Peptides against a protein of PDB entry 7BDX. Designs and how they scored, part 308

Target 1, 212 residues: chain A of PDB entry 7BDX
Amino acid sequence: EMGAAACTLLWGVSSSEEVVKAILGGDKALKFFSITGQTMESFVKSLDGDVQELDSDESQFVFALAGIVTNVAAIACGREFLVNSSRVLLDTILQLLGDLKPGQCTKLKVLMLMSLYNVSINLKGLKYISESPGFIPLLWWLLSDPDAEVCLHVLRLVQSVVLEPEVFSKSASEFRSSLPLQRILAMSKSRNPRLQTAAQELLEDLRTLEHN

## One batch from the design tools (peptide; made by RFdiffusion4, then SolubleMPNN)

Design b2_p28_3_s4
Fold by OpenDDE base, seed 1:
Structure b2_p28_3_s4 (fold): chain B 212 residues (1-212), chain C 212 residues (1-212), chain A 28 residues (1-28)
Amino acid sequence: as target 1 above (212 residues)
Amino acid sequence: as target 1 above (212 residues)
Amino acid sequence: SELEEMARELELASRELRAKELEAEEKA
């Protein structure tokens, strides 16, 4: 209980750039983010057996951790820190996104995808995550999720890759051959206006790349 | 482990006034400080049996909690919050200071005394803590501690009471009758310059009050 | 180039996602 409460407060205040700088300026940041990855991994591994109540203190704790990582990645110095000093955490997030089933732990998936999207703003971060083994299959696996928010954040991450010619050129053949075009077209007709817009924009970006 | 790491980061960033305002501006502050008191109490109660290693994760967690309370109390809005909305936490801190033996949990005692001193800057806070049952005997109990830092912070809290005529007048008879003058005189001859100065200043303040 | 990296960051910086605490839907 107390750990979850403290972590939740830290999540709330991490929305400030000055707080993120203060967290990273200390000698404790490396240890914190190392343990964060392990804690998130332990939580996801525990889900295969017990119906962990989504409203548990443990769930709240892990959501707060994922929220902190997202807010750190929303700042330029935070992205630099994660890409240079916490690559294991990025690897863990990619792994956990693969281990979670469609419809499972939606809130956690959204937060993890938001963190990866923020990391992808940095070109070094984008290169690192896009060169991860199984990255393209992982995106399509996640895009099969029934949740509109999960799909929205997957589309944003795909768009981040497509908008970078240096990165997209390396994966263009695999990307074109495996693209779930029918799924993206279905999303472009969604009643969710955010999902609809993101899918339409991605389809436009893809059309532009085929003509160049 | 993860809880202690998160709480330690929160402690570090709580040194900023803006972070304290952010913590208190949220709806989670009340719950956090309620659980804080309970967690600190649980820790102190566990010490009577097992030689809890002072360097344990649990100890670090409780020190971080006490540090957060101290940093919140260092800010005007934080003092107002504690005095108005978290009186149970103040009562718990006073209780725990009474339950700890001389030489036991020195670091925790120092942090708790620092928090009470910060609260005493607010006149409403000073009134509340000084009117607590057994407050004067508690001060003398704490002043018997062999640790110079504990004694220093006790002397500062005593000085805060003595410097406020409205508060001091209510307790003046009990204060004068029970004052450990020989102990304070011994501290005024300490090799610790901070303790020496604090004891000398308190003795001067007491002399001034006897002549008025 | 460092310039292309900076241009990307500037363009996408407006699109940074902050994880606001999902207001616990107070179950009314």
Scores: peptide ipSAE 0.104, ipTM 0.803, DockQ to the pose 0.041
Fold by OpenDDE base, seed 4:
Structure b2_p28_3_s4 (fold): chain B 212 residues (1-212), chain C 212 residues (1-212), chain A 28 residues (1-28)
Amino acid sequence: as target 1 above (212 residues)
Amino acid sequence: as target 1 above (212 residues)
Amino acid sequence: SELEEMARELELASRELRAKELEAEEKA
């Protein structure tokens, strides 16, 4: 309970750039983010055995942790920190996104995807996550989720890759061969305006790359 | 572990006024400070039975909580919040300071005293804590501590009472009758310059009140 | 190049995602 409350408060205040700087300027940041990854992993592993209530203190705690990571990654110095000093956490997030089933822990999945998207704003971060084994299959696995918000953030991450020729060129063959084009086309017709826009923008970006 | 890490980060960032405002501007503040009191109380109660290692995760967690309360009370809006909306926490801090033996949990005792001192900057806060049953005996109990930092913060709190005629007048008789003058005089001769100064200032303030 | 990295960050900085507590609750 108390830990979850503290993490929730920390999550709330982490929306500030100055707070992110303060978090990272301390000597506790590395340990915190290391334990964060372990905690998230332990939580996801516990899902296979126990019906964890989504609103449990543990769930709230893990959501807050994922929120903190996202908010840290939303700031330039936070991205730099994550890609330079907390790569294990990024690996953990990628792994956990693969371990979660479609429709499972949707909120956590969204937060983790938001964090990866923010990391992908940094070219070094984008390189790191895109070079992870199974990255492209992971994107398609996540895009098969019935949740529109999961799909939205997957599309944004895909767009982040597509917009970077240096990164896209390395995976272009696999990307083209495995692209769930029909799924993305279906999303471009979604009644969800955010999902529709993201799918449409990605399709436009892909068309631009095919003509080059 | 993770809870302690989160609380430690929250403690660190709570040194900022903007962070305190952000903490208090959320809907989670009341619950957080309520659970904080309970957590601190549970920790202190556990000391009577188990030799808790001072560097345990639990100890660090409680220290961080006390630090957060102190930092919140260091800000005007934080003091107002505590005295208006978290009086139970103030009562808990006063109680725990009484429950701790001389030399026991000195770091926690210091943080709690710092929080009470900060609260005492607000006249409403000073009134509230000084009107608590056994407040003056508590001050003398704490002033019997062998730790110079404990004594320092007690002297500051005593000074806060003495400097407020409206508050001091209510307890002046008890204060005069129970004042450990010899102890304070001894502190004014301390080799610790901070303790020496605080004791000397208090003695000067007391002399000023005797002449009025 | 460092310049290309900076250009990317500048272009995408407006697209940074903040995780608001409220957005997590609405999906419960």
Scores: peptide ipSAE 0.100, ipTM 0.803, DockQ to the pose 0.041
Fold by OpenDDE base, seed 2:
Parts: C-alpha cells; sequence; structure tokens
Structure b2_p28_3_s4 (fold): chain B 212 residues (1-212), chain C 212 residues (1-212), chain A 28 residues (1-28)
C-alpha cells in the first residue's frame, strides 16, 4: 500500500519538467528505472495465474511506474536518459507489450505505448525501438487490440516510424507486406474522433510515401 | 525495494516548495500521510524483535517517509496541512519518539524531530504538539540520547516552546521543575559547535524568561 | 544530419504525451 501511494505521488509530480530533471540529476535514477523494469515484468508474469484485480495495490503501483516512465520520456533530457542509460527498460516495455494478451491490462499497455511514443520523438530512440526484434509484428498484434486507446497509441507510434524516412526505409518491405490496411481503414471510420483522426493521418502519410 | 526507491525519489524532489504544493494540491495527500504514519508505526513496532539492519529496504523506506514529512513541514502550506488535516501523523511521530530507546533509530529520530520543529514554527502546530500528553517528559527523555544530532533537535524544539510565551506559560511549572539544567549546561560545553550554540542560546532564553 | 534530428525533435516535441493521473472517473 505505502509503495503504491508513494509511486502515485511521484507520478503526479513527474508531470513537471523540473521534477524530471531533479530525478535524473540524482544518482538514484539508474537504480530506480532498473527496478521499475523488473517490477513491471514481475507484475505481468504474475497475471497468468491470478486474476489480479485491476484495483489492486500492485496494479496501481505498476500504473504509477509506467506513468513516471511516460512523463520522463515526455522531456527531452528524459528521452536522452532512457535512450542512452535505460535501454533495458525500453526492451522490457517492448517485451511486456508482446506478453500481454488483447484486452489484458489495457491501462498499462496505453501507458507503455505512450512512453514508447515519447521515446520515438528522439530519432535515436525511434531507431532503437524500431530495430527491436519483432517490432513490426508487435505493432500489428497490438493494433488488433479491442481497446480504442491502445489502437490510438499504436497508430501514433506507427506514424512516428512512417514520418522518419531513415527508419521507415529499413523496414519498408516488411511494413508494406504485413500492413493491416483493412484494420486501419476501419479505424478511420471509428466513432472515436481521436482514433479516426489518427487513422486518417496515417493513411495520408502512407499514401504520400507511395507516391514518392 | 521498488517502494523504497520511489519514496527516496519522492523525498529528494519534496525539497521543492512546488513539489510540496503539488502533493498537497492532490486528493491523494490525506491517504498518503495516513499510510505514512501507519508504516512508520509498523516499522518501529517491528524493531523489538528483529535487529532490523539500518540499511534494510524497510529502514530506507521509513527514512524517506520521515524525510518527506519534514520537507512538507518546511513549507508554510505544508505546516498548515499537517496541523489541520494530519494530526494523527503528528500524534504518531510523538508516540514513536517515546517508543524508541536511546541510541535506537537515531536517523529516524532526527528526521521526526526535524518535522516536529518545522511544525512548531506554526503557533497552532506548536500548541498542538506541546499539549500532547507527556510532551515535557518526552523532551527530557529524548535529551538524554547519546546522539548529538538528536540532542540538537530536542534543544531546538525546547527553544521553540520557550520563545512562545503563550505556550511556555501553560507548561512553565512542569518545565521548571523537571528541566535537566545540568544536561543542557554540559551540552553548552560540547565540542559539537551546533549543539554548543543551541544549548547556549536556550540557556540565554531561559535566563531572560526568569528575569521577566 | 544533426539538423534533421533537431528538426524532428522540434516538430514532434509539441506532440509529447503526458501521462496524467487518470482522475478517478467520478462514478456517475
Amino acid sequence: as target 1 above (212 residues)
Amino acid sequence: as target 1 above (212 residues)
Amino acid sequence: SELEEMARELELASRELRAKELEAEEKA
């Protein structure tokens, strides 16, 4: 309980750039993000047995951790830190996104996808995550999720790849051969306006790349 | 481990007034400080059996919690919050200071005494803690601690009482009858300059009050 | 180029996602 409460407060204050700088300026940051990855992994591994109640202290703790990572990645120095010094955490997030079933831990998936998107703002971060083994299949698998917020953040991450010619060109063949075009077209007709817009923008970006 | 790491980071960033305001501006503050008191109490109660290693995750977690309380109390709005909305935590700190043996958990005692001193800057806080049952005996018992930092913060807390006529007058008879004058005189000759100065200042304040 | 990297970061920095604490949905 106390750990979850402390992490929740830390998550709340991590929305400040100055707080992120203070976290990263200390010698405790590396240890914290290492243990963060381990804790998130332990939580996801525990789900195969017990229906962890979504409202458990453990769940809230892991959500707060994922929120902290996201907010750190929302700052330029935080992205640089994660990409340079906490790559294991990025690998863990990618792995956990692959291990979670469709509809399982939706809130955690959203937060992890938000963190990956923020990391992808940095070209070095985008290169690192896109070169992860199975990244393209992972994106399409995640895009099959029934949750609109999961799909939204997958589309944003896909767009981040598509908008970078250097990264997109490396995976262009695999990307084009496996692209779930019908799924994205269906999302462009979604009643969720955020999902609809993201799908439309991605379709426009893809069309622009095919004509060049 | 992860809880201790999160609390340690939260402690570090709580040195900022803006972070304290952010913590207190959320609806999670009451719960956090309630659980803080419970966690600190559970830790102190566990000491009677197992020699909790000073470097245990649990010890570090409790130190971070006490540090957070201290940093919150260092800010005017934080003092007001503690005195108005978290009196149970103040009661818990006073109780735990009474339950800890001389030389036991010195770092925790220092942090708790620092928090009480910060609370005592607020007249309402000073009134509340000084009216706690057994407060005067508690001060003298704590002043018997072999640790110079514990004694220093006890002297500062005593000075905070002595400098407030409205508070001092209520306890003046008990205070004068039980005052460990020889102990304070010995501290005024300490090789620790901070302890020496604090003891000298308190002796001067006491002399001034006897002549008025 | 470093300039292209900076341009991407500048363009996408405005699109940074902050994980707000999900305010407890007021149970209607």
Scores: peptide ipSAE 0.102, ipTM 0.803, DockQ to the pose 0.039
Fold by OpenDDE base, seed 5:
Structure b2_p28_3_s4 (fold): chain B 212 residues (1-212), chain C 212 residues (1-212), chain A 28 residues (1-28)
Amino acid sequence: as target 1 above (212 residues)
Amino acid sequence: as target 1 above (212 residues)
Amino acid sequence: SELEEMARELELASRELRAKELEAEEKA
C-alpha cells in the first residue's frame, strides 16, 4: 500500500520537466529504472495464475511506474537517459507487450506504448526499438488488440517508424510483406475519432512511401 | 525494494516547493500521509525484536517518508496541510520520538525532529505540538540522547517554543521546573559547533525570559 | 559535413513535430 501511494505521487509530479530532471540528476535514477523493469516483469508474470484485481495496490503501483517512465520519456533528457542508460527497461517493455494477450492489461499496454512512442522521438531511441528482435511482428500482435486505445498508440508508433526513412528502409521489406492492411483499413472507419484519424494518416503516409 | 526506491526519489524531488504543492494539490495526499504514519509506527514497533539492519529497504523507506514529511513541513502550505489535515501523523511522530530509546534510530529521530521544527514555524502547528500530552518531558527525554544531531534539533525545537511568548507562557512553570540546565550547559561547551551555538543561543533566550 | 548538419536539422524538426503531439497527450 505505502509503496503504491508513494509511486502514485511520484507519477503525478513527474509530469513536470523539472521533476524529471531532478529524478535523473540523482544517483538513484539507474537503480530505480532497473527495479522498475523487474517489478513490471514480475507483475505481468504473476497474471497468468491469479485474477489480480485491476484495482489492487500492486496494479496501481505498476501503473504508476509505467506512467513515470512515460513522463520521463516525454522529455529530451529523459529519452536520452532511457536510451543510453536503461536499455534493459526498454527491452522489458517490448517483452511485456509481447507476452500480454489481446485485451489483457489494457491500461498498462497503453502506458508502455506511450513510453515507447516518446522514446521513438529520439532517433537513437527509434533505432534501438525498431532494431529489437521481433519488433515488426510485435506491432501487428498489438494491433490485434480489441481495445481502441491500444490500437491507437500502436498506429502512432508505426507512424513514428514510417516517418523516418533511415529506420523504415531497413525493415521496409518485412514491414510491407506483413502489414495488416485490412485491419488498418477497418480502423480508418472506426467510430473512435482518434483511432480513425491515426489510421487515415498512416494510410496516407504509406501511400506516399509507395509513390516515392 | 521498489517502494523504497520510489519513496527515495519522491523524497529527493520534495525539496522543491512546486513539488510539495503538486503533492498537496492531489486527492491522494491525505491517504499518503495517513499511511505514512502507520508505516513509521509499524517500523518502530518492529525494532524491539529484530536487529533491523540500518541499511534495510524498510529502513530506507521509512527514512524517505520522514524526509518527505520534513520537506512538506518546510513549506507554508505544507505546514498548513499537516496541522489541519494530518494531525494523526504529528501525534505519531511525537509518540515515536517518545518510544525510541536514546541512541536508537538516530537518523529517523533527526528527520522527525526536523519535521516538528518545521511545523513549529507555523504558530498553529507550534500550539498543537506544544499542547500535546507529555511534550515537555519528551523534549528532555530526547535531550538525553548521546547523538549531537538529535540534541541539536531538540534544542532548536525548544528554542522555537521559547521564542513564542503565547506558547511558552502556558507551559513556563513546567518548563522552568524540569529544564535540564546542566545538560544544556554541557552542550554549550560541546566541540560540535552547531550544537554549541544552539545551546548558547537557547541559554541566552532563557536568560532574557528570566529578566522579562 | 553539410550532410550531417542537414541530418541534425531533420532530426530536430522530426523531434519538434513529435514533441507537440506528446504535450497534448500528457494533458489528456
Scores: peptide ipSAE 0.035, ipTM 0.793, DockQ to the pose 0.024; fails the geometry check

Design b2_p28_4_s1 (from b2_p28_4, 11 letters changed)
Fold by OpenDDE base, seed 1:
Structure b2_p28_4_s1 (fold): chain B 212 residues (1-212), chain C 212 residues (1-212), chain A 28 residues (1-28)
Amino acid sequence: as target 1 above (212 residues)
Amino acid sequence: as target 1 above (212 residues)
Amino acid sequence: SSAEERAEEELALRRDRSVLAKEEAEKK
């Protein structure tokens, strides 16, 4: 209980850029983000047996951790820190996104995808994530999720890759050969307006790349 | 481990006034400070049996909690919040200061005394604390501590009472009859310059009150 | 330079695209 409450407060205040700078300016940031990855991994591994109630203190704790990582990644110095000093955490987030089944732990998936999207704003971060083994198959696995918010954040991450020629050129062959075009077309007709727009924009970006 | 790390980061960032305002501006502050009191109480109760290693994760967690309370109480809106909405936490801190033996948990005592001193800057806070049952005996119990930092913060809290005529008038008879004058005189000769100064100032303030 | 302005505009546009994980107020 107390740990979850403290972590939740830390998540709330981490929306401030000055708070993110204060977190990273201390000598404790490295240890915190190392333990964060391990804690998130332990939680996901525990789901294979017991139906952990999504409303548990443990779930709230892990959501707060993922929220903190997202808010840190929203700031330039936070992205630089994650990409330079906490690569293991990024690897852990990618691994956990692969370990979770479609429809499983939707809230956690969304937060982790938001953190990766924020890291992708940094070219060094985008390169690091996109060069991760199995990255393209992982995107398509995540895009099979029935949840519109998961799919929205996957499409935004795909768009970040497509809009960066230096990154897209390295994976363009694999990307084109494996693209779930029918799934993206179905999303462009979604009743969710945010998902609809994101899928339409990505389809337009892809068409532009085929003509250039 | 993870809870202690999160709480330690929250403690570090709580040194900012804007962070304190953000903590208190959320709907989670009440729950957090309620659980804080219970967690601190549980820790102090656990000390009667096992020699808890002072360097344990649990100890670090409780120190971070007490540090957060201290930093919140350092800000005007934080004092108002504690005095209006978290009186049970103030009662818990007073109780725990009574339950701890001289020389026991010195670091925690110092942080709790610092929080009470900060609350005493608000006249409503000073009234609430000083009207607590057994407050004057508690001050003398704490002043028996061999630790100079504990004694320093006790003397500062006593000075806050003495300097407020409206508060001092209510307890002046009990205060004068129980004052450990020989102990305060011994502190005025301490090799610790901060303790020496605080004891000298208090003795001067007391002399001024006897002549008025 | 027009390249620095574009890099600042792209940085500004990319900054505008960052997503804060707002704590969903627990719907009581």
Scores: peptide ipSAE 0.043, ipTM 0.802, DockQ to the pose 0.032
Fold by OpenDDE base, seed 3:
Structure b2_p28_4_s1 (fold): chain B 212 residues (1-212), chain C 212 residues (1-212), chain A 28 residues (1-28)
Amino acid sequence: as target 1 above (212 residues)
Amino acid sequence: as target 1 above (212 residues)
Amino acid sequence: SSAEERAEEELALRRDRSVLAKEEAEKK
């Protein structure tokens, strides 16, 4: 309980840029984000085992950790820190997103995808995550999720790749050959307005890239 | 490990008034400070039992919690919150300071005494803690500590009582009858300049009260 | 360079469609 409560408060205050700067300005940031990755990994590994009742506190703790990572990635210095000093955490997030089944741990997937999207705002971050082995298959695996919010954040991450010519050109062949076009077209007809818009925008961006 | 790391970061960022306002502005503050009291109490209770090697992580976690309470009490809105909404935590801190032996958990005692001193800056806070049963005996128990920093923070808390006529008048008879004058006089000769000054100032304040 | 960092920071801020993970207040 106490760990989850403390981490939840840290998550709440991490919405401030000044708090993120304070977190990163200390000597504890590296260790904290290293342990964060390990904690998230341990949690996900516990899901495939016996149905240990995911202690609501453990889940809340991991959600708060993912929220903190997202909020750190929301600012420029936070993105720089993650990409330069916490690459293992980014690798962990990518791995965990692959390990989770469609419909499994939706809230955690959303938070992790939000963090990767925020990292993708930095060109160096976008390069790093897009060069990860199996990145394109991972996007499509995640896009098969039944959850609209998961799919929304995947589409936003896909859009970040598509809008960056230097990154997109390296994977363009694989991207085009594996693109779940029918799935994206189905999302453009979603009753969820955010998902609908994101899918439509991505389809427009893709059409623009085919004509160039 | 992760809990201690998160709480340590929360402690670090709580040095900012804006962070304290953010902590208190949420719906989680009451629960957090309630659990904080319970966690601190559980830790101190674990010390009198078998020499369970105080996990360095558990100690660090409790130190961070006490640090957060201190930082919250350092600002006006934080003092108001503690005195109005977290009285149980103040009662817990007073109890734990009584339960700890001289020389035991020095760092924790210092942090808890700092928090009580900060609370004592508010007249309502000073009234509340000074009206606690056994408050005057507790001050003298703590003043018997071999640690100069513990004694310093006790002297500062005693000074807060002495400088407030409305509070001091209620306990003046007990205070005068039980005052460890020889101990305070010995502290006024300390090689620790902070302790020396605090003891000298308190002796001057006490002399001023005898002449009125 | 510190100037490139600032330019990337400004570009990132201008493109800052960053998403804050708000703690969902449990509406009970």
Scores: peptide ipSAE 0.045, ipTM 0.804, DockQ to the pose 0.041
Fold by OpenDDE base, seed 4:
Structure b2_p28_4_s1 (fold): chain B 212 residues (1-212), chain C 212 residues (1-212), chain A 28 residues (1-28)
Amino acid sequence: as target 1 above (212 residues)
Amino acid sequence: as target 1 above (212 residues)
Amino acid sequence: SSAEERAEEELALRRDRSVLAKEEAEKK
């Protein structure tokens, strides 16, 4: 309980750039983000055994942790910190996104995808995550999720890859051969306006790359 | 571990007024401070049975909680919140300061005393804590501590009472009859310059009240 | 270079499509 409450407050205040700077300016940031990865991993591993209530103190705690990572990654100095000093956490997030089944822990998936998207705003971050083993298959695995918000954040991350020629060129062959085009086309007709827009923008970006 | 890390980060960032406003502007503040009191109480109750290592994750967690309360009380809106909406936490802090023996949990005592001092900056807060049962005996109990920092913060809290005529008048008889004058005089000769100054200032304030 | 990183930060700030994870109030 108390840990979850503290983590939730920290998540709330981490929406401020000045708070992110304060978190990272301390000597405790490295330890915190290291333990964060371990805690998230332990939580996901526990899902295969016990029906964890989605509203448990443990789940709320992990959601707050993922929220903090997202909010840190939303800030330039936070992205720099994650990409330089907390790569293991990024690897953990990528792994956990692969370990979760479609429809499983949707809220956590969304938060983790938001964090990866924020990291992808930095070219160094985008390079790091896109060069991770199985990154392209992971995107398609996540895009198979029935949740529109999961799919939205996957499409945004795919767009970050597509919009960066240096990154896209390295995986272009795999990307083109495995692209779930029919799925993305279906999303461009979604009743969810955010998902529709993201799918449409990605299709436009892909068309631009085919003509070049 | 993770809870203590999150709480420690929250403590660090709570030094900002804007962070205190953000903490209190959320719907979670009441719950957080309620659980804080319970957590601190549980920790102090555990000390009578088990030799808790001062550097345990649990102790660090409780220190961070007390630090957060102190930092919240350092801000005007935070004092207003504590005095209006978290009185049970103030009562808990007063109780725990009474339950701890001289020399026991000195760091926690200091943080709790700092929080009470910060609350005492507000007249409403000073009234509330000074009207608590056994408040004057509690001050003298705490002033018997061998730790100079504990004694310093006690003297500052005593000074807050002495400097407020409306508060002092209610307890003036008990205060005068129980005042450990020889102890305060000894502190005015302390080799600790902070303790020396605080004791000297309090003695000056007391002399001013005797001449009126 | 630190200057390129800052220029990339400024460019990233101008293109900052970052998303904040807003705490969803528990709709209880």
Scores: peptide ipSAE 0.048, ipTM 0.804, DockQ to the pose 0.040; fails the geometry check
Fold by OpenDDE base, seed 5:
Structure b2_p28_4_s1 (fold): chain B 212 residues (1-212), chain C 212 residues (1-212), chain A 28 residues (1-28)
Amino acid sequence: as target 1 above (212 residues)
Amino acid sequence: as target 1 above (212 residues)
Amino acid sequence: SSAEERAEEELALRRDRSVLAKEEAEKK
């Protein structure tokens, strides 16, 4: 309980750039993000057995952790920190996104995807994530999620790859050969306006790349 | 471990007034400070049996909690919050300071005293603390601590009472009759310059009150 | 100046793309 309450408060205040800078400027940041990865991994591994109540203190704690990572990644110095000093956390997020089944832990999955998207705003971050083993298959695995918000954040991450020629060129063959085009086309007709727009924009970006 | 890491970061960032305002502006503050009191109480009650390693994650967690309370109390809106909405926490801090033996949990005792001192900057806070049952005996109990930093913060809290006529007048008889004058005189000769100064200033304040 | 302006514009453009994870108020 107390840990979740403290972490929730830390999440709330981490929406401030100055707070993120203060977190990173301390000597505790490295330890915190190391243990964050371990805690998130332990939580996800525990799910296969027990129906964790979505509203448990443990769930709240892990959501707050993922929220903090997202808010840290929202700023330039936070992205630089994650990519330079906490790659294991990024690797853990990628791994956990792969280990989760479609429809499982939707809120956590969204937060993790938001964090990866924020990291992808940095070219070095985008390179690191996109060069991770199984990254392209992982994107398509995640795009099989029935949740529109999961799919939205996957499409945004895909767009970040497609819009960066230096990154896209390295994987363009694998990307084009495995692209779930029918799924993306279906999403472009979604009743969810955010998902619809993101799928349309990605389809336009992909068409532009075929003509260039 | 993770709870202690999160709480330690929250403590670090709570040194900012804007962060304290953000903590208090949320709907989670009441719950957080309620559980804080419970957690601190549980920790102190656990000490009678096991030699808690001073560097344990549990100790670090409780220190961070006490640090957060101190930083919240350092600002006007934080003092107002504690006095209006978290009196149970103040009662808990007073109780725990009474339950701890001289030389026991020195760092925690210092942080708790710092929080009470900060609360005492507010007249309403000072009134609340000073009107607590056994407050005057508690001050003298704490002043028996062999630790100079504990004694320093006790003397500062005593000074806050003495400098406020509206508060001091209510307890002046009990205060004067129980004052450990010889102990304070000994502290005025301390090799610790901060303790020495605080004891000297308090002795001057007390002399001024005898002549007025 | 042009490199600093581009860095500021790139920073501004990157800020506009970032997403904050808001704590969902517990719908009681």
Scores: peptide ipSAE 0.047, ipTM 0.803, DockQ to the pose 0.036; fails the geometry check

